# Ledger of designs, part 135: peptides against a protein of PDB entry 1EMU

Target 1, 132 residues: chain A of PDB entry 1EMU
Amino acid sequence: PPYLKWAESLHSLLDDQDGISLFRTFLKQEGCADLLDFWFACTGFRKLEPCDSNEEKRLKLARAIYRKYILDNNGIVSRQTKPATKSFIKGCIMKQLIDPAMFDQAQTEIQATMEENTYPSFLKSDIYLEYT

## One batch from the design tools (peptide; made by RFdiffusion4, then SolubleMPNN)

Design b2_p30_4_s1 (from b2_p30_4, 18 letters changed)
Fold by OpenDDE base, seed 1:
Structure b2_p30_4_s1 (fold): chain B 132 residues (1-132), chain A 30 residues (1-30)
Amino acid sequence: as target 1 above (132 residues)
Amino acid sequence: SEEEKRRKEEIEKLIEEILEKLLKEEEEEE
């Protein structure tokens, strides 16, 4: 069943709507749902094809991600990303150099946080165990 | 497979909703 695959890798968990739903519920209880939302936001952003007609939208979206997650000093994403990473993102925003990969390093760092902390905790949580 | 396609579409929809919410919030702050 799918829940067994969720325990094999974070990738499997994040590739399943039901798994995502349960994991997000868990993260909300832990006060760190932003980790997941940011991760997906980065994925979605990277998939947007750069073109003349899409430039304004991509810039606005990049600013939105930056303001919500990176600039928020009290946020979990900001606390779990390195200063150099945040500085790079800020630079991209200020220079309006919106490369599809501009959030890749931040996403990697947040993914590592989930892999090392919240994901293992989720697999030990009542939410997951009761589902199985 | 059809199941894989469905799952991918669901994830894509979820991502789009997240992005749209972000854009909406950005517009409200302006």
Scores: peptide ipSAE 0.675, ipTM 0.925, DockQ to the pose 0.817
Fold by OpenDDE base, seed 3:
Structure b2_p30_4_s1 (fold): chain B 132 residues (1-132), chain A 30 residues (1-30)
Amino acid sequence: as target 1 above (132 residues)
Amino acid sequence: SEEEKRRKEEIEKLIEEILEKLLKEEEEEE
């Protein structure tokens, strides 16, 4: 069953709508749902191909991600990303150099946070165990 | 497989919703 695959890798969990739903519920209870939302936001942003018609949209979206997750010093995403990574993102926004990969390093750092902390905790949670 | 395609589409919809909410919040803050 799918829940067994979820225990094998975070990737398997994040590739399943039911797994994501349960994991997000768990993260909300832990006050760190932003980790997951940011991770998916970065994935979505990277998939937007740059072109003349969507340049403004991409810039607005990049600013939105930056303002919500990176600029917020009290947020868990900001706390779990390196200063150099946040500075790089800020620079991209200020210079309006919006490369599809501009959030890749931040996403990697947040993924590592989930892998090392929240994901293992989720597998031990009542939410996951009651589902199995 | 068809099942994999369906799962992928569901994830894509979820991502799109997250991005749209971000844009909406950005607009409201301006």
Scores: peptide ipSAE 0.676, ipTM 0.925, DockQ to the pose 0.807
Fold by OpenDDE base, seed 5:
Structure b2_p30_4_s1 (fold): chain B 132 residues (1-132), chain A 30 residues (1-30)
Amino acid sequence: as target 1 above (132 residues)
Amino acid sequence: SEEEKRRKEEIEKLIEEILEKLLKEEEEEE
């Protein structure tokens, strides 16, 4: 069953709508839902190919991600990303150099946070265990 | 497989919704 695959890797969990739903519910209870939302936002952003027609959209989206998750000093994403990473993103925004990969390092750091902390805890949670 | 395709499409829709919400919030703050 799919829930067994979720325990094998975070990737498997995040590649399943049901798994994502349960994991997000768990993260909300822990006050860490922004980790997941940010991770998916980065994934979505990277998939947007730069072109003349979406330049404004990509810039606005980059600003939105930056303002909501990186600039928020009290946010879990900000607390779990390195200062150099946040500074790099700020630089990209200020210079309007919006490369599809500009959030990759931040996404990697947030993914590591999930892998090391929230994902293992999720597998031990009542939410996951009751589902199995 | 068809199942894998459906699963992928569902994830893509989820991502799109997240991005749209972010854009909406950004526009409201401007």
Scores: peptide ipSAE 0.677, ipTM 0.925, DockQ to the pose 0.783
Fold by OpenDDE base, seed 2:
Structure b2_p30_4_s1 (fold): chain B 132 residues (1-132), chain A 30 residues (1-30)
Amino acid sequence: as target 1 above (132 residues)
Amino acid sequence: SEEEKRRKEEIEKLIEEILEKLLKEEEEEE
């Protein structure tokens, strides 16, 4: 069943709507749902290919991601990303150099945080165990 | 498979919703 695949890898969990839903519920209880939302935001942003028709949208979206997750010093994403990574993102925003890969390093760092902490905890949580 | 396609589409919709929410919040703050 799918829930067994979720225990094999974080990738499997994040590739299943039901798994995502349960994991997000768990993260909300832990006060760190932003980790997941940021991760998906980065994925979505990277998929937006630069063109004349979406230039404004991409800039606004990059700014939104930056302001909500990176600039918020009290946020879990900001606390789990390195200063150099945040500085690079800030530079891109200020210079309006919006490369599709500008959040890749931040996403990698947040993914590592989930792999090391929240994902293992989720597999031991009542939320996951009751589902199995 | 068709099941894989469906799951992929569901994830894509989820991502789109997250992005749209971010854009909406950004516009409200401007």
Scores: peptide ipSAE 0.678, ipTM 0.925, DockQ to the pose 0.785

Design b2_p30_4_s2 (from b2_p30_4, 15 letters changed)
Fold by OpenDDE base, seed 5:
Formats: sequence, C-alpha cells, structure tokens
Structure b2_p30_4_s2 (fold): chain B 132 residues (1-132), chain A 30 residues (1-30)
Amino acid sequence: as target 1 above (132 residues)
Amino acid sequence: MEEEEKRKKQIEKLIQEIMDELLEEEEEEE
C-alpha cells in the first residue's frame, strides 16, 4: 500500500496527495507547515518558463516567496536557511534577476531540514500510525 | 500510466493553488 512507500522516502510521501495531506496536518500541529508550503512554492516557481508573458507574474511570485518565507526572521524557513542563501535571494529580488533556479539552494536546505527532523517524526506520529 | 498521470495532475493542482495564494497576498501588499 502507498503508506509503506511513504516510509521508504520523503519523495514518495510528497508524490502522493494523501501523503501530503497527512504530512501537512502533522506539520501544522508542529508549527512547521511553512516548510512544506515553501518547498512546493519553489517547485512551482522553477517550473514557470521565463517568457515575456510570464515576466511580471514570475517577479511578483518571487517577491511573494521572499517576503513570506525568507524575510520573516521569526519564520521557520528563515531559521532553517543559511544567511548566504537568504542574501543571494535578496540580491536576485533587488536586481530583478529572476532565474528559475534562484530558490534551488533554499529548497535544498529546507528539504534537508524535513529529511532530518519532521519527516522522521511524522513516521512516528499518531497521524501516520493510525492511518496504517 | 493513467493512474500516474492522474497523480501528477493532482500534485500540479496543489502547487498551482499555493502559487496563486502567494500571488494574491503579494498583490494585496502592493
């Protein structure tokens, strides 16, 4: 069953709507839902092809991600990303150099945080165990 | 393949919703 695959890798969990739903519920209880939302935001942003019609939308979205997750010093995403990574993103925003990969390093760092902390905890949680 | 494609579409829809919400928040702050 799918829940067994979720225990094999975070990738399998995040590639399943039911898995995402349960994991997000768990993260919300832990006050860490921003980790997952940011991760998906980065994925969506990277998939937007740079073109004339998308320029304004991509810039606005980049600003939104930056202001909500990176600039917020009290946020978990900000606390779990390196200062150099946040500075790089700020630089891209200020210079309006909006490369599709501009959030890749931050996404990697947040993914590592989930892999090391919240994902293992989720597999031990009542939410997951009761589902199985 | 159909099941996998359906799964991918569901994830894409979720991502789109997250992006739309972010964009709406940004527009409200501008």
Scores: peptide ipSAE 0.646, ipTM 0.908, DockQ to the pose 0.787
Fold by OpenDDE base, seed 2:
Structure b2_p30_4_s2 (fold): chain B 132 residues (1-132), chain A 30 residues (1-30)
Amino acid sequence: as target 1 above (132 residues)
Amino acid sequence: MEEEEKRKKQIEKLIQEIMDELLEEEEEEE
């Protein structure tokens, strides 16, 4: 069953709508749902192909991600990203150099945070165990 | 293949919703 695959890798969990739903519920209870939302935002942003028709949209989205997750010093995403990574993102925003890969390093760091902490905890949580 | 494609589309929809929400918040702050 799918829930067994979720225990094999975080990738399997994040590739399943039911898995995402349960994991997000768990993260909300732990006060760290922003980790997952940011991760998906980065994925979506990277998939937007640069062109004249979406230039404004991409800039707005990049700025939104930056302000909500990176600039917020009280946020878990900000606390779990390296200063150099945040500085690079800030530079891209200020210079309006919006490369599709500008959040890749930040996404990697947040993914590592989930792999090391919240994902293992989720597999031991009542939410997951009751589902199995 | 069809089941996998359906799941992929569901994830894409979720991602789009997250992005749309971010854009809405950004527009409200401007």
Scores: peptide ipSAE 0.647, ipTM 0.908, DockQ to the pose 0.791
Fold by OpenDDE base, seed 1:
Order: structure tokens, then C-alpha cells, then sequence
Structure b2_p30_4_s2 (fold): chain B 132 residues (1-132), chain A 30 residues (1-30)
């Protein structure tokens, strides 16, 4: 069953709509749904190919991600990203140098946070166990 | 293969929704 794959890797969990739904519900209860939302936002952002038609959209999206998750010092994403990483992102925004990979380091750090904390906790949660 | 593609599209839709929401919020702040 798919839920067994979810326990094998975070990647498997995040590659399944049902898994994502359950995990997000769990994260929301823990007050850290922003970790997952940010992770997906970074994935989506990286897939946007730079071109004249996408320039405005990419800049707006980058600013949105920055303002919502990085600039918010009270947010869990900000707390779980390194100062140097946040500074780099800020620099990109200020210079309007919007490289598709500008959030990669932050995404990696947030992924590590999930791997080390919320993902293991999810596998021990009532939400997951009741589903199995 | 078809099921895998379907799952992929579902996730892509989810990502798009997240991105759209972010863009909407950004536009409201302008």
C-alpha cells in the first residue's frame, strides 16, 4: 500500500496526493504547515523558466516567497533557515537577480528540518497510524 | 504509467495553487 512507501522516504510521501494531504494536516496541527508550503513553492518557482513573458511573474513570486516565509522572523521557515541563506535571498530580491535556483539552499534546509523532525513525528502520529 | 502521470499532474496542480495564492497575496500588498 502507498502508506508503506510513505514510511520509507519523505520523497515518497510528497509524491502522493493523499500523503501530502495527511502530512499537511499533521503539520498544520503542529503549527508548521509553512514548511511544506514553502517547499512546494520553491519547487514550483524553480520550474519557471526565465523569459521575457515570465519576468514579471517570476519577480512577483520570488518577492512573495521572500516576504511570506523568509522576511517573517516569527515564521517557522525563517527560524529553520540559516542567516546566510536568508541574506542571499534578500540580496537576489534587492538586486532583482531572480535565478531559478535562488531558493534551492533554503529549500534544502527546510527539507532537512522536515526529515529530522516533522516527518518522523508524522509517522508516529495518530493521523498516519489511523490511516494505516 | 498513466496512473503515475495522473499523480504527477495532481501534485503539479497543488503546486500551482500554492504559487497562485502567493501571487495573489503579493498583488494585494502592492
Amino acid sequence: as target 1 above (132 residues)
Amino acid sequence: MEEEEKRKKQIEKLIQEIMDELLEEEEEEE
Scores: peptide ipSAE 0.645, ipTM 0.907, DockQ to the pose 0.797
Fold by OpenDDE base, seed 3:
Structure b2_p30_4_s2 (fold): chain B 132 residues (1-132), chain A 30 residues (1-30)
Amino acid sequence: as target 1 above (132 residues)
Amino acid sequence: MEEEEKRKKQIEKLIQEIMDELLEEEEEEE
């Protein structure tokens, strides 16, 4: 069953709508839902191909991600990303150099946070165990 | 194959919703 695959890797969990839903519910209870939302936002942003027609949209989205998750020093994403990574993102925003990969390092760091902490905890949670 | 494509589309929809909400919040702050 799918829930067994979720326990094999975080990738498998995040590749399943039901898995994502349960994991997000768990993260909300832990006050860490922004980790997952940011991760998906970065994925979505990277998929937007730069062109003349969507340049303004990409800039706005990049700025939104920056303001929501990076600039907020009280946020879990900000606390779990390195200062150099956040500074790089800020620089991209200020210079309006909006490369599709500008959030890759931050996404990697947040993914590592989930892998090391929230994902293992989820597999031990009542939410997951009751589902199985 | 078919189920995999369906799952992929569902996740893409979720991602789009997250991005849309971010854009809406950004516009409200401006």
Scores: peptide ipSAE 0.647, ipTM 0.909, DockQ to the pose 0.822

Design b2_p30_4_s3 (from b2_p30_4, 16 letters changed)
Fold by OpenDDE base, seed 2:
Formats: C-alpha cells, sequence, structure tokens
Structure b2_p30_4_s3 (fold): chain B 132 residues (1-132), chain A 30 residues (1-30)
C-alpha cells in the first residue's frame, strides 16, 4: 500500500497527494508547515521557464518567497537555512538576477531538515499510525 | 502509467496553488 512507500523515503511521501496532506497536517501541529510549503514553492519556481512573458511573474514570485520565508527571522525556514544561502538569495533579489536555480541550495537545506527531524517524527506520529 | 500521470498532475496543481497564493500575498503588500 502507498503508506508503506511513504516510509521508504521522503520523496515517496511528497509524490503522493494523500501523503502530503497527512504530513502537512502533522507539520501544522508542530508549527512548521512552512517547511513543506517552501519546498514546493521552490520546486514550482524552478520549473518556470525564463521568457519575456514570465519575467514579471518570476520576479514577483521570487520576491514573495524571499519575503515570506527567508526574510522572516522568526520563521522556521529562515532559522533552518544558512546565512550564506540567505545572503545569496537576497543578492539575487536586489540585483534582479532571477535564475531558476536561485532557491536550490535553500530547498536542499530545508529538505535536510525534514529528513533529519520532522519526517522521522511523522512516521512515529498518531496521524500516520492511525492511517496505517 | 495513467495513474502515475494523474498523480503527477495532482502534485503540479498543488504547487501551482501554493505559487498563486504567494503571488496574491505579494500583490496585496504592494
Amino acid sequence: as target 1 above (132 residues)
Amino acid sequence: SSEEEKRKKEIEELIEKIMEELLKEEEEEE
């Protein structure tokens, strides 16, 4: 069943709508749903192809991600990303150099946070266990 | 497979929703 695949890897969990829903519910209870939302935002941003018609949209989206998750010092994403990573993102925003990969390092760091902490805890949670 | 494609589309729709909400919030702040 799908829930067994979710326990095999975080990637499997994040590739299933039902798995994402349960995991997000768990993260909300832990006060760290922003980890997941940021991760998906980065994925979506990277998929946007740079072109004349998308330039404004990409800039606005990059700024939105930066302001909501990186600039907020009280946010869990900001606390779980390296200063150099945040500085690089800030530089891209200020210079308006919006490369599709500009959030890749931050996404990697947040993914590591989930892998090491929230994902293992989720597999031990009542939410997951009751679903199985 | 068709089921795999369906799952991929569902994830894409979720991502799009997240991005749309971010853009909406950004526009409200400007």
Scores: peptide ipSAE 0.642, ipTM 0.913, DockQ to the pose 0.757
Fold by OpenDDE base, seed 3:
Structure b2_p30_4_s3 (fold): chain B 132 residues (1-132), chain A 30 residues (1-30)
Amino acid sequence: as target 1 above (132 residues)
Amino acid sequence: SSEEEKRKKEIEELIEKIMEELLKEEEEEE
């Protein structure tokens, strides 16, 4: 069953809508749902191909991600990303150099945070155990 | 497989929703 795959890797969990839903519920209870939302936002952003028609949208989205998650000093994403990473993102925004990969490092750092903390905790949570 | 494709589409839709909400919030702040 899918829930067994979820326990094998975070990737498997995030590749399943039901798994994502349960995990997000858990993260909300822990006050860190932004980790997951940011991770998916980065994924979506990277998939947007740079072209004339998408230029404005990509810039706006990049700014949105930056303002909501990186610039928010009280946010879990900001606390779990390195200053150099945040500075790089800021630089991209200010220079309007919106490379599809500009959030890759931040996404990696947030993924590591989930791997080390929230994901293991989720597998021990009542939410997951009751589902199984 | 067809099941894999469906799962991928569902996740893509979720991602799209997240991005749309971000854009909405950004526009409200401007």
Scores: peptide ipSAE 0.641, ipTM 0.914, DockQ to the pose 0.817
Fold by OpenDDE base, seed 5:
Structure b2_p30_4_s3 (fold): chain B 132 residues (1-132), chain A 30 residues (1-30)
Amino acid sequence: as target 1 above (132 residues)
Amino acid sequence: SSEEEKRKKEIEELIEKIMEELLKEEEEEE
């Protein structure tokens, strides 16, 4: 069953709508749902191909991600990303150099946070265990 | 497989919704 695959890797969990739903519920209870939302936002952003027709959209989206997750010093994403990473993102925003990969390092760091902390805890949670 | 494609599409739709909400919030702050 799918829930067994979720225990094998975070990737499997995040590739399943049901898994995502349960995991997000867990994260929300822990006050760190932003980790997951940010991760998906970065994925979506990277998939947008730069072109004249979506330049404004990409810039706005980059600014939105920056303002919501990186600039907020009280946020879990900000606390779990390195100062150099946040500084780089700020630089891209200020210079309006919006490369599709500009959030890759931040996404990697947040993914590591999930892998090391919230994902293992989720697998031990009542939410997951009751589902199995 | 078709099932795998369906799952991928669902994830893409979820991502799109997240992005749309971010854009909406950004526009409101402008």
Scores: peptide ipSAE 0.644, ipTM 0.915, DockQ to the pose 0.783
Fold by OpenDDE base, seed 1:
Structure b2_p30_4_s3 (fold): chain B 132 residues (1-132), chain A 30 residues (1-30)
Amino acid sequence: as target 1 above (132 residues)
Amino acid sequence: SSEEEKRKKEIEELIEKIMEELLKEEEEEE
């Protein structure tokens, strides 16, 4: 069953709508749902094809991600991303150099945070165990 | 497979929703 795959890897969990839903619920209880939302936002952003018609949208989205997750010093994403990474993102925003990969390092760091902390905790949570 | 395709589509829709909400929030702050 899918829930067994979720325990095999975070990737499997994040590739399943039901898994994501349960994990997000857990993260909300832990006050760190932004980790997941940011991760998916980065994924979505990277998939946006750079073109003339998407230029404004991509810039706005990049700014949105930056302001919501990176600039918020009280946010879990900001706390779990390295200063150099945040500075790089800020630089991209300020220079309006919006490369599809500009959030890749931040996404990697947040993914590592989930892998090391929230994901293992989720697998031990009542939310997951009751689902199994 | 069809199951995988369906799952991928659901994830894509989720991602799109997240991005749309971010854009909405950005517009409200402007």
Scores: peptide ipSAE 0.641, ipTM 0.914, DockQ to the pose 0.817

Design b2_p30_4_s4 (from b2_p30_4, 19 letters changed)
Fold by OpenDDE base, seed 2:
Structure b2_p30_4_s4 (fold): chain B 132 residues (1-132), chain A 30 residues (1-30)
Amino acid sequence: as target 1 above (132 residues)
Amino acid sequence: DEEEKKRKEEIEKIIEKIMEELLKEEEEEE
């Protein structure tokens, strides 16, 4: 069943709507749902191919991601990303150099945070165990 | 297969919703 695949890898969990729903519920209880939302925001942003028709949208979205997750010093995403990574993102925003890969390093760091902490905890949580 | 395709589409909807909410918040702050 799918829930067994979720225990094999974080990738499998994040590739399943039901898995995402349960994991997000768990993260909300832990006060760190922003980790998952940011991760998906980065994925979506990277998939937006630069062109004349979406230039404004891409800039606004990049700014939104930056302000909500990176600039917020009290946020878990900001606390779990390295200063150099945040500085690079800030530079891109200020210079309006919006490369599709500008959040890749930050996404990698947040993914590592989930792999090391919240994902293992989720597999031991009542939410997951009751589902199995 | 069709099942995998369906799952991928569901994930895309989740991503799109997150991005739309971010854009909405950004517009409200402007």
Scores: peptide ipSAE 0.677, ipTM 0.927, DockQ to the pose 0.848
Fold by OpenDDE base, seed 5:
Structure b2_p30_4_s4 (fold): chain B 132 residues (1-132), chain A 30 residues (1-30)
Amino acid sequence: as target 1 above (132 residues)
Amino acid sequence: DEEEKKRKEEIEKIIEKIMEELLKEEEEEE
């Protein structure tokens, strides 16, 4: 069953609508749902092709991600990303150099946070265990 | 396969929703 695959890797969990739903519910209870939302935002952003028709949309989206998750000093994403990473993103925004990969390092760091902390905890949670 | 395709499409919908909400919030702050 799918829930067994979720325990094998975070990738498997995040590649399943039901898994995402349960995991996000767990994260919300832990006050860190922003980790997952940011991760998916980065994925979506990277998939947007840089072209004339997407220029304004990509810039706005980059600014939105930056202001909501990176600039928020009290946010879990900000606390779990390195200063150099946040500074790089700020630089891209200020210079309007919106490369599809500009959030990759931040996404990697947040993914590591989930892998090391929230994902293992989720597998031990009542939410997951009751589902199995 | 078709099951995998469907699963990927569901994930894409989740991502799209997140991005749309971010854009909405950004526009409201402007």
Scores: peptide ipSAE 0.677, ipTM 0.927, DockQ to the pose 0.846
Fold by OpenDDE base, seed 3:
Structure b2_p30_4_s4 (fold): chain B 132 residues (1-132), chain A 30 residues (1-30)
Amino acid sequence: as target 1 above (132 residues)
Amino acid sequence: DEEEKKRKEEIEKIIEKIMEELLKEEEEEE
C-alpha cells in the first residue's frame, strides 16, 4: 500500500496527494506547514518557462515567495535557510534577474530540514500510525 | 502508467493552488 512507500522516502510521500494531506496536517500541528508550502512553491516556480508573456507573472510570484517565506525573519523557512542563500534571492529580486532556478538552493535546504526533522517525526506520529 | 499520470496531475493542482494564493496575497499587499 502507498503508506509503506511513504515510509521509504520523502519523495514518495510528496508524490501522493493523500500523503501530502496527512503530512501537511501534521506540519500544521507542529507550526511548520510553511516548509511544505515553500517547497512546492519553488517547484511550481521552476516549472514556469521564461517568455515575454509571463515575465511579469514570474516576477510577481518570485516577489511573493520572497516576501512570505524569506523576508519574514520570524518564519520557519527563513530560520532554516542560510543567510547567503537568502541574500542571493534578495539580490535576484532587487535586480529583477528572475532565473527559474533562483530558489533551488533554498528549496534544497528546506528539503534537508524536512528530511532530518519533520519527516521522521511524521512517521512516528499518531496521524500516520492511525492511517496505517 | 495511467495511475502515475493521475498522481502527477493531482500534485500539479496542489502546486497551482499554492502559487495562486501567493499571487493573491502579493496583490493584496500592493
Scores: peptide ipSAE 0.674, ipTM 0.927, DockQ to the pose 0.842
Fold by OpenDDE base, seed 1:
Structure b2_p30_4_s4 (fold): chain B 132 residues (1-132), chain A 30 residues (1-30)
Amino acid sequence: as target 1 above (132 residues)
Amino acid sequence: DEEEKKRKEEIEKIIEKIMEELLKEEEEEE
């Protein structure tokens, strides 16, 4: 069943609507749902094809991601991303150089945080165990 | 396969919803 795959890798968990729902519920209880939302936001952003007609939307979205997750010094995403990474993103925003990969490093760092902390904890949580 | 395609579409909807909410918040702050 799918829940067994979720225990095999974070990738499998994040590739299933039900898995995402349970994991997000768990993260909310831990006060760190922003980790997951940011991760998906980065994925969605990267998938947007850069073109003239999409430039405004991409810039707005990049600013939104930056303001919500990177600029918030008290936020979990900001706390789990390196200063150099945040500075790079800020630079992209200020220069309006909105490369599809501009959040890749931050996403990698947040993914590592989930892999090392919240994902293992989720697999030991009542939420997951009761589902199985 | 079709099942995988369906799952991917569901994930895409989740991503789109997150992005739309971000854009909405950005517009409200402007």
Scores: peptide ipSAE 0.677, ipTM 0.927, DockQ to the pose 0.842

Design b2_p30_5_s1 (from b2_p30_5, 15 letters changed)
Fold by OpenDDE base, seed 1:
Structure b2_p30_5_s1 (fold): chain B 132 residues (1-132), chain A 30 residues (1-30)
Amino acid sequence: as target 1 above (132 residues)
Amino acid sequence: SAARDEVSELVAEALLEEKDLDEVMDQYFS
């Protein structure tokens, strides 16, 4: 069943609607749902192909992600991303150089945070165990 | 996956429209 695959890979968990739902519920209880939301935001952003018609939308989304998760120094995403990574993102925003990959490093760092901490904890949680 | 794609798009759109993500996600998973 899918829940067994979730225990073998974070990738599998994030590919499953029920898995995402349960994991996000767990993260909310832990006060760190922003980790997952940011991860999905980065994925959504990267999927937007750069072109003249998308330029305004892509810039607006990049700014929204930046303001919500990177600029907020009290946020968990900001605390779990390296200063150089945040500086790079800020530079892209200020210069309006909005490459589809501009959040990749930050997404990688947040993914590592989940892999090392919240994902293992989720697999030990009542939410997951009761589901199995 | 379809789920990953849908949630990614949902989050992106919510951020663009400055909607509360908890509300958006609750509606999606309800």
Scores: peptide ipSAE 0.818, ipTM 0.974, DockQ to the pose 0.910
Fold by OpenDDE base, seed 2:
Structure b2_p30_5_s1 (fold): chain B 132 residues (1-132), chain A 30 residues (1-30)
Amino acid sequence: as target 1 above (132 residues)
Amino acid sequence: SAARDEVSELVAEALLEEKDLDEVMDQYFS
């Protein structure tokens, strides 16, 4: 069953609607749902093609991601991203150089945080174990 | 995957519209 694949990799968990739902519920209880939301935000942003028709939308989304997750120094995403990574993102925003890959490093760092901490904890949680 | 793509798009749209992500996610997974 799919829940066994979730225990094999975070990738499998995030590819499954039920897996995402349960994991987000767990993260919300732990006060760190922003980790997952940011990860999905970065994925959604990268999927937007850089063209004239998407220019305003991409800039607005980049700004929204920056303001909500990077600029907030007290947020978990900000605390789990390196200063150089945040500085690079800020630079892109200020210069309005909105490359599809501008959040890739930050997404990688947040993914590592989940891999090392919240994902293992999720697999030991009542939410996951009761589902199995 | 389809699920990953759908949630990614949902989150992006929610951020663009400045909607509460908890409400958006609750509605999607209900």
Scores: peptide ipSAE 0.817, ipTM 0.974, DockQ to the pose 0.874
Fold by OpenDDE base, seed 3:
Structure b2_p30_5_s1 (fold): chain B 132 residues (1-132), chain A 30 residues (1-30)
Amino acid sequence: as target 1 above (132 residues)
Amino acid sequence: SAARDEVSELVAEALLEEKDLDEVMDQYFS
């Protein structure tokens, strides 16, 4: 069943609607749902193709992601991303150089945070175990 | 995957519209 695949990789968990739902519920209880939301935000942003019709939308989304997760020093995403990574993102926003990959490093760092901490904890949680 | 793509798009749209992500996610997974 799918829940066994979730235990094999975070990738498999995040490819499954039920997996995402349960994992996000767990993260909310742990006060760190922003990790997952940011990860999905970066994925959604990267999928927006650069073109004339998307220019304003892409800039607006990049700014929204930056303001909500990077600029907020009290947020868990900001605390779990490296200063150089945050500075790079800020630079892109200020210069309006909105490359599809501008959040890739930050997404990688947040993914590593989940891999090392919240994902393993989820697999030991009542939420996951009761689902199995 | 389809699920990953749908949630990614949903989050992006919620951020663009300044909506509460908890409310958006609760509605989506309900």
Scores: peptide ipSAE 0.816, ipTM 0.974, DockQ to the pose 0.871
Fold by OpenDDE base, seed 4:
Parts: structure tokens; sequence; C-alpha cells
Structure b2_p30_5_s1 (fold): chain B 132 residues (1-132), chain A 30 residues (1-30)
């Protein structure tokens, strides 16, 4: 069943609607849902192909992601991303150089945080175990 | 996957519209 695949990889968990729902619920209880939200935000941003029709939308989204998760020094995303990564993103925003890959490093760092901490904890949680 | 794509788009849209992500996600997964 799908829940067994969730235990094999975070990738499988995040490819499943029920998996995402349960994991986000768990993260919210742990006070770190922003990790997952940011991860999905980055994915959504990268999917927006650069073109004239998407220019304003991409800029707005990049700014929103930056202000909500990177600029907020009290946020878990900011705390779990390296200063150089945050500085790079800030530079992109200030220069309005909105490359589809501008959040890739930050997303990688947040993904690593989840892989090393919250994802393993989720697999030991009542939320996951009761689902199995 | 379809789920990943849908949630990614949902989050992006919520951020663009400055909506509460908890409300958006709760509604989507309900």
Amino acid sequence: as target 1 above (132 residues)
Amino acid sequence: SAARDEVSELVAEALLEEKDLDEVMDQYFS
C-alpha cells in the first residue's frame, strides 16, 4: 500500500495526497509546517516558466516567498537555511533577477532538514502509525 | 505526481493572494 512507500522515501510521501495531508498535520503540531509549505512554494515557483505573460506573477510569487519565509528571521525556514543562501535570494529579489532556479538551494536545504529530522519523526508518530 | 503538482500550485496561489495557508490546506484536504 502507498503508506509503505511513504516510509521508503520522502519523495513518495510528497507524491501522495494523503501522505502530504498527514505529514502537514504532523508538522503543524510540531510548529514547523512552514518547512513543507516553503518546499511546495519553491516547487510551484519553479514550474512557472519565464515568459512575458508570467513575469509579474513570478516576481510577485518570488517576493511573497522571500518575505514570508526568508526575510522572517524568527521563522523555521530562515533558521534552517544558510546565510549565503538567503543572501543570494535577497540579491535576486533586489536585482529582480527571477530565475526559476533561484530557490533551488534553499529548497534543498529545507528538504535536507525534513529528511534528517521531521520526516523520520513523522514515521514514528501516532499520525502515521494509526494510518497504517 | 498529480498530488504534488496540485499542492504546489495551491500553495503558490495562496501566497500570491495572501491567503491563510492553513485554511487553504484544510479546505483542500477535507
Scores: peptide ipSAE 0.816, ipTM 0.974, DockQ to the pose 0.870

